Peptides against a protein of PDB entry 7PB4. Designs and how they scored, part 288

Target 1, 105 residues: chain A of PDB entry 7PB4
Amino acid sequence: KMLNIKEYKEKLLSTLGEFLEDHFPLPDRSVKKKKKNIQESSVNLITLHEMLEILINRLFDVPHDPYVKISDSFWPPYVELLLRNGIALRHPEDPTRIRLEAFHQ
Target 2, 218 residues: chain B of PDB entry 7PB4
Amino acid sequence: DALQMAVGYFEKGPIKASQNKDKTLEKHLKTVENVAWKNGLASEEIDILLNIALSGKFGNAVNTRILKCMIPATVISEDSVVKAVSWLCVGKCSGSTKVLFYRWLVAMFDFIDRKEQINLLYGFFFASLQDDALCPYVCHLLYLLTKKENVKPFRVRKLLDLQAKMGMQPHLQALLSLYKFFAPALISVSLPVRKKIYFKNSENLWKTALLAVKQRNR

## One batch from the design tools (peptide; made by RFdiffusion4, then SolubleMPNN)

Design b2_p23_8_s1 (from b2_p23_8, 10 letters changed)
Fold by OpenDDE base, seed 2:
Structure b2_p23_8_s1 (fold): chain B 105 residues (1-105), chain C 218 residues (1-218), chain A 23 residues (1-23)
Amino acid sequence: as target 1 above (105 residues)
Amino acid sequence: as target 2 above (218 residues)
Amino acid sequence: MKELELRLMVEELVILEYELKKL
């Protein structure tokens, strides 16, 4: 039973990864907005897959405080997507923190 | 026929060349409305039009009118409902359209051919309880969908928190009572024994149409 | 459709993780 669940989980993770790459890719960095002076802090945006991984890991690693601080690497449209779909929740007192929905706890 | 032309218009979109786009739209919309209220729509027609109503392809007024005439002749395909819910996630429809959809879903629930995939969407519907405008209708939907396996501690907590926030709403009490029935150990709170469960939707927009559908399928 | 599918996959993944933790 455990082996079957692990294998299924791995398949699901693979499918999710492919799905995210196909349907929710990061915007191409190529839109060099010409505005000169602002130090484009080349904030390396993380993939939606990486974001979900962080959220899932936090939920299981620290179940009493499952919130993750939103970093500059979090693409705002991804955060909005997760919130809108009930995948993630904002901290009620700190809008800079989000958690994965517990779904079946 | 006129209905096929109307459905085809909504599916393919307006042909560029029509100077009178609004008149053409209104003509086709009236055709759909007339057929839907008189005879109901085929499952295939509902599949097409329901998706159009929720896709954001047309304006809110048009979408609302389309959704109001999603009356089945016989059955609604579960797949159509799943696709419709998927459009709710995309968020291209208005809040009023979402409310209307949940009202429609509750009203038409018995006409949906299967419930297996809809039951898998339980968590999505449950998340929509946080929307104050949707909450009464979502509670009614969840009341229809809830099985023992759906009653989890976290959902109980969320419902109790919602009750603390909103007060003892009849629709929420109905759902909590069902939860207590399936999992009495999870709900220590004494719930008032209501002999009759009343949801606000006892007067649905489709009452007359639903009676007609039931009469035709008898 | 894509956003719903995403939610369903994530939900299923979380469920699987909980099942694995119980084992």
Scores: peptide ipSAE 0.608, ipTM 0.590, DockQ to the pose 0.594
Fold by OpenDDE base, seed 4:
Structure b2_p23_8_s1 (fold): chain B 105 residues (1-105), chain C 218 residues (1-218), chain A 23 residues (1-23)
Amino acid sequence: as target 1 above (105 residues)
Amino acid sequence: as target 2 above (218 residues)
Amino acid sequence: MKELELRLMVEELVILEYELKKL
């Protein structure tokens, strides 16, 4: 049973990864090149996959404080995507913190 | 027929070349409205038009009118509802359209052919409880969908938190009462014994149409 | 459709993680 669940999880993670790459890729950095003057905030945006991984890990690793601080690496449209779909929740007192929805507990 | 032409217009979109786009749109919309209210729409027509209404292809006024006309002749396909919910996630529809959709979904619930896939969307609907405009209708929908397996501690907490925020709303109390019925150990609070579960049925825009549908299908 | 599918996949993944934690 455990093995089957792990295998299924791995398959699901793979499917999710492919799905995210296909449908929710990061915006091409090329668009930032044309506006010369604004400081290249060299902030490396993380993928939606990485964002979800962080949120999932936090939920399970720190269940008493499952909130992740939104960093500059979090592409705002991804944050909004997760929130509007009920995948993530904003902290009631700190809008800079989000958690994954605890779908099972 | 006129309905097929109207549905085809909405599906394919306006042909660029017509100077009278608005008149053509209105004509087709009226055709759909007339047929829907008189006879109901076939499941296939609802599938197409419901998708269009939520896709953001047309303006809010048009989408609203289309949604109001999503009256079945017989049944609504569950797949159509799932697709519609999918569009709600995309966020191209207005808040008012979302409200109308949930109202529609509650009103048409008995006409949906299957509920298995809709039941899988329980979590999505539950997440919409936080929207004050949606909350009454979502509570009603959840009341219809809730199984014992859906009654989880985190959902109980969320409902109680929502009650603390919004007060003892009748629709929320109805849902909490159902939750308590399925899982009494999860709800320590005393809930008022409401003999009548009052969801705002008063706002059923389709009441007359649905009565007519039921009469035709007898 | 894509956003709903995303939610469903994440929800399933979280459920699986909870099941794994219970074993």
Scores: peptide ipSAE 0.604, ipTM 0.602, DockQ to the pose 0.571
Fold by OpenDDE base, seed 3:
Structure b2_p23_8_s1 (fold): chain B 105 residues (1-105), chain C 218 residues (1-218), chain A 23 residues (1-23)
Amino acid sequence: as target 1 above (105 residues)
Amino acid sequence: as target 2 above (218 residues)
Amino acid sequence: MKELELRLMVEELVILEYELKKL
């Protein structure tokens, strides 16, 4: 039983990864922001897959405080997507923190 | 026929830069409205028009009018409803259109051919409870959809939290009472025994039309 | 459609993770 569930999980993760790459890719960095010399710390945006992984892991690793702080690596449209679709929830007192919805509890 | 031409217009969109675009749109909209209220629409027509109403292809006024005339002749396809719900996720619809859609969904619930896929959307509907404008209608929808397997501790907590924020709303009490029926151990709070579950459905925009549909299908 | 499908997949993943934790 455990083996079957793990295999199914791996398959689902793979399917999700492919799905996200196909339908929710990061925008092409092709906006040549003109090199104004400001050391804009080029914050690398994470993929939606990585964002979901962080949220899922936090939900299970720290179930009493399952919230993740929104960093500059979180693309705002992805955050909005997750919130809008009820996949994630904003912390009631701290709008900079989000959690995955606990669909199983 | 005139209806097919009207549906085709909405599906394909206005072709020519004709100066009379608004007159043509109004003509086709009136055609759809007249047929829908008189005879109802076929499932295929509802599939097309419901998708259009929620896609953001047209303005809010047009979308509202289309959605108001989504009256079935016989049945509504579950697939049409699933597609419609998917548009709510995309967020191209106005808040008023979302409210109208949930009102429509509750009103037309018995005319939907199947419920299996709609039941899978339970979590999505439940998440929409946090929208104050949607909450009364979502509670009614969830009251119709809720099975024992949907009654989970986290959802109970969410409902109780909503009750703490919104007060003892009749629609929320109805849903909580149903939850208590399925899972009494999860709801320790004494709910007032309300003899009458009252969802304000008396002001249903489609009441007259639905009566006519039921009479035709008897 | 795509956003709804995303929700369903994530929900299923969370359920699977929960089942794995019980084991």
Scores: peptide ipSAE 0.612, ipTM 0.600, DockQ to the pose 0.578
Fold by OpenDDE base, seed 5:
Structure b2_p23_8_s1 (fold): chain B 105 residues (1-105), chain C 218 residues (1-218), chain A 23 residues (1-23)
Amino acid sequence: as target 1 above (105 residues)
Amino acid sequence: as target 2 above (218 residues)
Amino acid sequence: MKELELRLMVEELVILEYELKKL
């Protein structure tokens, strides 16, 4: 049973990864090239895959405080996407914190 | 026929938000409205038009009118509903369009051919309870969809929290009562025994149309 | 379609993780 679930999980993770790369890629850095002077705040934006991984891990690693602080690496449209679709929830008292929805609880 | 031409116009028509003042648009819209209210629409026509109404291809006024005439001749395809819900995720439709869609979905619920895929969207609908404008209609939809397997502790907590915030709304009470029926151990709070379940706008915009559909399919 | 599909995949993944934790 455990092996079957793990295998299925791995397949799902692979499918999710491919899906995210195909349909929700980060915007090409190329748009920033034209305006010279704005300080390249080279904030390395993380992928939606990485964002989901962080949220999932936090949910399971720290179930009593499953909230993740939104960093500058979080692309705002991804945050909005997750919230809008009920995948994530904003902390009621701290808008800088989000959690994955606890679908299993 | 005139309906096919009208549907074809909406399907193939200009991608740019057509101004509501287009005489051609108005003609085709009236054709769809007239057929829908008189005879209902075929499942294929609903599939096309429902997705168009939620895609943001046209202006909000046009989308609203299309949604109002999504009256089936016989059945609505579940796939059409799933596709429509997917457009809600994209967020191109207005808040008023979302409200109208949920009202439509509740009104037309019995005419949807299957519910298996819609039931998988339970979590999405439940998340929409946080929208105050949607909440009454979402509660009604969830009341229709809820199975024992959907009644989870986290959802109970969310409903109770929502009740604490919004007060003892009849639509929330109806849903909570159903939750208590399926999982009494999860709801320790005494809920008032309501003999009659009340949802907002039980008299839907389609009452007359739905009666006509039922009469034609007898 | 894409955003809905994303939700469904994430939901399923979370459920699977929960089942694995119970084992």
Scores: peptide ipSAE 0.597, ipTM 0.618, DockQ to the pose 0.575

Design b2_p23_8_s2 (from b2_p23_8, 7 letters changed)
Fold by OpenDDE base, seed 1:
Structure b2_p23_8_s2 (fold): chain B 105 residues (1-105), chain C 218 residues (1-218), chain A 23 residues (1-23)
Amino acid sequence: as target 1 above (105 residues)
Amino acid sequence: as target 2 above (218 residues)
Amino acid sequence: MHEQLLRLMVEELVILEAELRKL
């Protein structure tokens, strides 16, 4: 039973990865719009897959504080996507923290 | 050829300037219908047309006609089905189109090349059981898709709650019987031993076409 | 366009993870 669930989870993760790459890719860095002064903080944006992995792990590893701090690596459109779809929730007192919805509860 | 022109018309959409838009649309619909029922459609043609039928690009009448002629020559790509399900999530198609899609999916199930990605959409299909219009066809689809790994306590509870609400529906009973087969410990209720699993014959719309497809591919 | 499907996939993943951790 455990092996079957694990295999199913792995397949789902793989399919999710492909789905995210196809439908929610990161914007190509190549839009060098000309405006000079924005400090190109070379912040490496993480994929939506990586963001979800962080949120899932935090939900289960730290169930008493399942919130993740939004870093500069979090692409703002992904954060908004998760929030508007009820996949993630903002902390009621700290808008810089989000949690995954506890779908298992 | 005439089919390529018809598919291209639906893909590109109607050019604004033609006064005869409705006649042109009807001509191309008839072309697709004639080829689909006579020979079936290639997987690529189904991919394009199925996406169009569910995208809301055209009116419900047109979408219904396109979906009714999604008859494969050989196979349907699983990717086409996944894309189609994604359009159901967007909600630009009518309730009648959703029902027709699930009927189509059940009828064409054996002609889909792979089932791996479709099986991962199990949760989506299961959530659609709450729609009374979809429930009979979704139960049939889930009956075809259900593996032991899909039979979980929360899904058992949801099915039993649906049974309490809707009564002993044949399609729901069939699915529950399958769940009991895979996980007898999760279903303590004695289910009547039905000798025949009865689903509403969703295949009736395509029965003749499917027989012809099976004969050509033998 | 695919946002509802994303939610459903994540929901299923969370449920599976919870089951694996109970085991």
Scores: peptide ipSAE 0.654, ipTM 0.538, DockQ to the pose 0.540
Fold by OpenDDE base, seed 4:
Structure b2_p23_8_s2 (fold): chain B 105 residues (1-105), chain C 218 residues (1-218), chain A 23 residues (1-23)
Amino acid sequence: as target 1 above (105 residues)
Amino acid sequence: as target 2 above (218 residues)
Amino acid sequence: MHEQLLRLMVEELVILEAELRKL
């Protein structure tokens, strides 16, 4: 039973990864290269998949404080995407923190 | 060919300059209908047209006609179905189009090349059980899709709640019986043993076309 | 266009994760 659920989860994660790559790719770094002068804050943006993984892990690993601090690696459009779709919620007192919606509760 | 021109018209949309937009639309729609019912459509043509039918690009009447002629020549791509389901979520299609889509999905289920990604959409289909118009067809779809791993306590509760609301409907009873088969410990309620599972014959709209497809692929 | 599908996939993933952690 556990093995089947794990396998199903792994398949879902794989499908989600492909889905995210196809429909929610990171902006091509090439477009920002042309305007020279803006400080190369070489902040490596994480994928939406990685962002979701962080949020899911935090939700279950720290259920009493399921909030993740929005880092510079979080592409703002992804944060907005998650929030507007009710996938994530902002912390009521700290807008720099978001949590995943507890869909299992 | 005439079909490629018709598909291209639906894909690119009506060129602004055509004074006879409605006549052109009808011509292309009839072309698609004729080919689909005679020969079936290629997987690529279904991919394009199915997405168009659900995108809200055209009116409900046109979308309904397109969806009714989504008859495969051989197979339907699972990716096309996944994309179509994504459009259902966007809500640009009518309730009648949603019903028709689920009927189509059940009717064409065996012609879908793979089921892996469709099985991952199980939760979405299950959520659609709450729609009274969709419920009979969604139950049939879920009956085809349900694996042991899908039978969860929360889904059992939702089905029992739905049964309490709607009564013991034949389609719901069929799904509950399958759930009980996979997870007897989750369903303490005695279900009547029905020898025949009766779903609404969603296939009736395509019965003749599906017979023709099966004959061509033999 | 695909935002609702994303939500549904994430919802299912969270549910599955919760089930795995109860086991």
Scores: peptide ipSAE 0.654, ipTM 0.546, DockQ to the pose 0.530; fails the geometry check
Fold by OpenDDE base, seed 3:
Structure b2_p23_8_s2 (fold): chain B 105 residues (1-105), chain C 218 residues (1-218), chain A 23 residues (1-23)
Amino acid sequence: as target 1 above (105 residues)
Amino acid sequence: as target 2 above (218 residues)
Amino acid sequence: MHEQLLRLMVEELVILEAELRKL
């Protein structure tokens, strides 16, 4: 039973990865606006897949505080996407923290 | 060829400058219909046209006609089906188009090259059971897709709730019977042993076409 | 445009993860 569920989960993760790459890609980094001076902190944006992985892991690893702090690596449109679709929720007292919806409860 | 020109027209969309846009559209649509019913379409042509039919790029009448002629020459790509299902989530297609798509998916199920990604969409299909218009066709699709790993307590509850709401529908009974087969401990209710699972063979709009495809590929 | 499908896929992943952790 455990092996079958694990294999199914792994397949679903793979399919999700492909789906996210096709439909929710990060914006091309190529618009390096040549603006000279401001060290735009080269914050490496993470993929939506990586963001979901972080949120899922936090939900299960710390179930009493399943919230993740929104970092500069979180592309704002992804955060908005998750929130508007009820996939994630903002912390009621701290708008800089989000959690994954507990779909298993 | 005429088919490539027709597919290209639907893909690129109508060029603004043609005064006879409707006549041109009808010409290309008839070309696709004629080839599809005579010979079937290549997997690449189905990929393009199926996406167009569900994207809401054209009106419901055009989308319906395109979807009705999604007849494979040999196989349908699983990727095309996954893309098509994704368009159902966008909500740009009509309810009638959704029903037609599920009917198509059931009818063409054996012609889809792989089922691995489609099986991962199980949750999406299961959620669509709540739509009364889709429910009979979704039950049939789920009957074809359901594996032991898909049979979960929460899904059993949802099916029983649907049965309580809709009554003992043959399509729901078929799916519940399959669930009981895979997980007898989850379904305490005695299901009538129906010897024959009768999904309404919606006289497949494609029955004749599918026979022709099977004959050509033998 | 594929937002509902994304939700359903994530929902399924969460359910599967919960089942794996109970085992």
Scores: peptide ipSAE 0.654, ipTM 0.544, DockQ to the pose 0.557
Fold by OpenDDE base, seed 2:
Structure b2_p23_8_s2 (fold): chain B 105 residues (1-105), chain C 218 residues (1-218), chain A 23 residues (1-23)
Amino acid sequence: as target 1 above (105 residues)
Amino acid sequence: as target 2 above (218 residues)
Amino acid sequence: MHEQLLRLMVEELVILEAELRKL
């Protein structure tokens, strides 16, 4: 049973990765060159896949405080995407923190 | 050729300047219908047209006609199906179009090249069981998709609750029997032993077309 | 267009993760 679920999860993660690359790619670094004035914060943006991994891990590893602090590596459009689709929730008292929706509950 | 022109019309949309938009639309739609029923469509043509039919770009009557002629020459790309399901989530298509899509998906299931990504959409299909109009066709689809890893306690509860609400429907009993086969410990209820699994509309709209496709691909 | 599908995929992933952690 465990092996089958694990294999299925791995396949789902792979498919999700491909899906995210196709439909929700990070903006090409080349587009940032034209707007001169936004400080090239050399902050390496993480993929939406990596963001989801962080949120899922936090949900299960720290169930009493499942919130993740939004870092500069979080692309703002991804945060908004997760929130507007009910995938993530903002902390009621701290807008800089988000959690994954507990779909298993 | 005429088919490429028709597909291009649906993809790009009507060019503003045509006074007879409806006649042009009908001409292209008939072209697609004729080719689809006679020869089937290429996977690329199905990818384009299936997406259009579910996107809400055209009216319900047009979308219904397009979807009815989504007959493969050989195979349907799994990616086309995943894209189509994404449009169902957006909710721009009518309820009748959703029903037709699930009927189509069941009918064309064997012609889909891969099923790995479709199987990952299991939860979405399962959630659609609550729609009374979709339920018979979704049960049939789930019967085709269900693996042991999909049979979970919460899904068993939902199916039993649905059975309590709807009664002992043949399509629901078929799915429950499959669930019991994969996970007998999760289903304590005695299910009637059915010698044959029967789903509503064993005769699909595409019966003749599917026979022709199978003959061409032998 | 694909935002609702994303939600459904994530939902399934969370459910699977929960099951794996219960085992």
Scores: peptide ipSAE 0.650, ipTM 0.546, DockQ to the pose 0.525

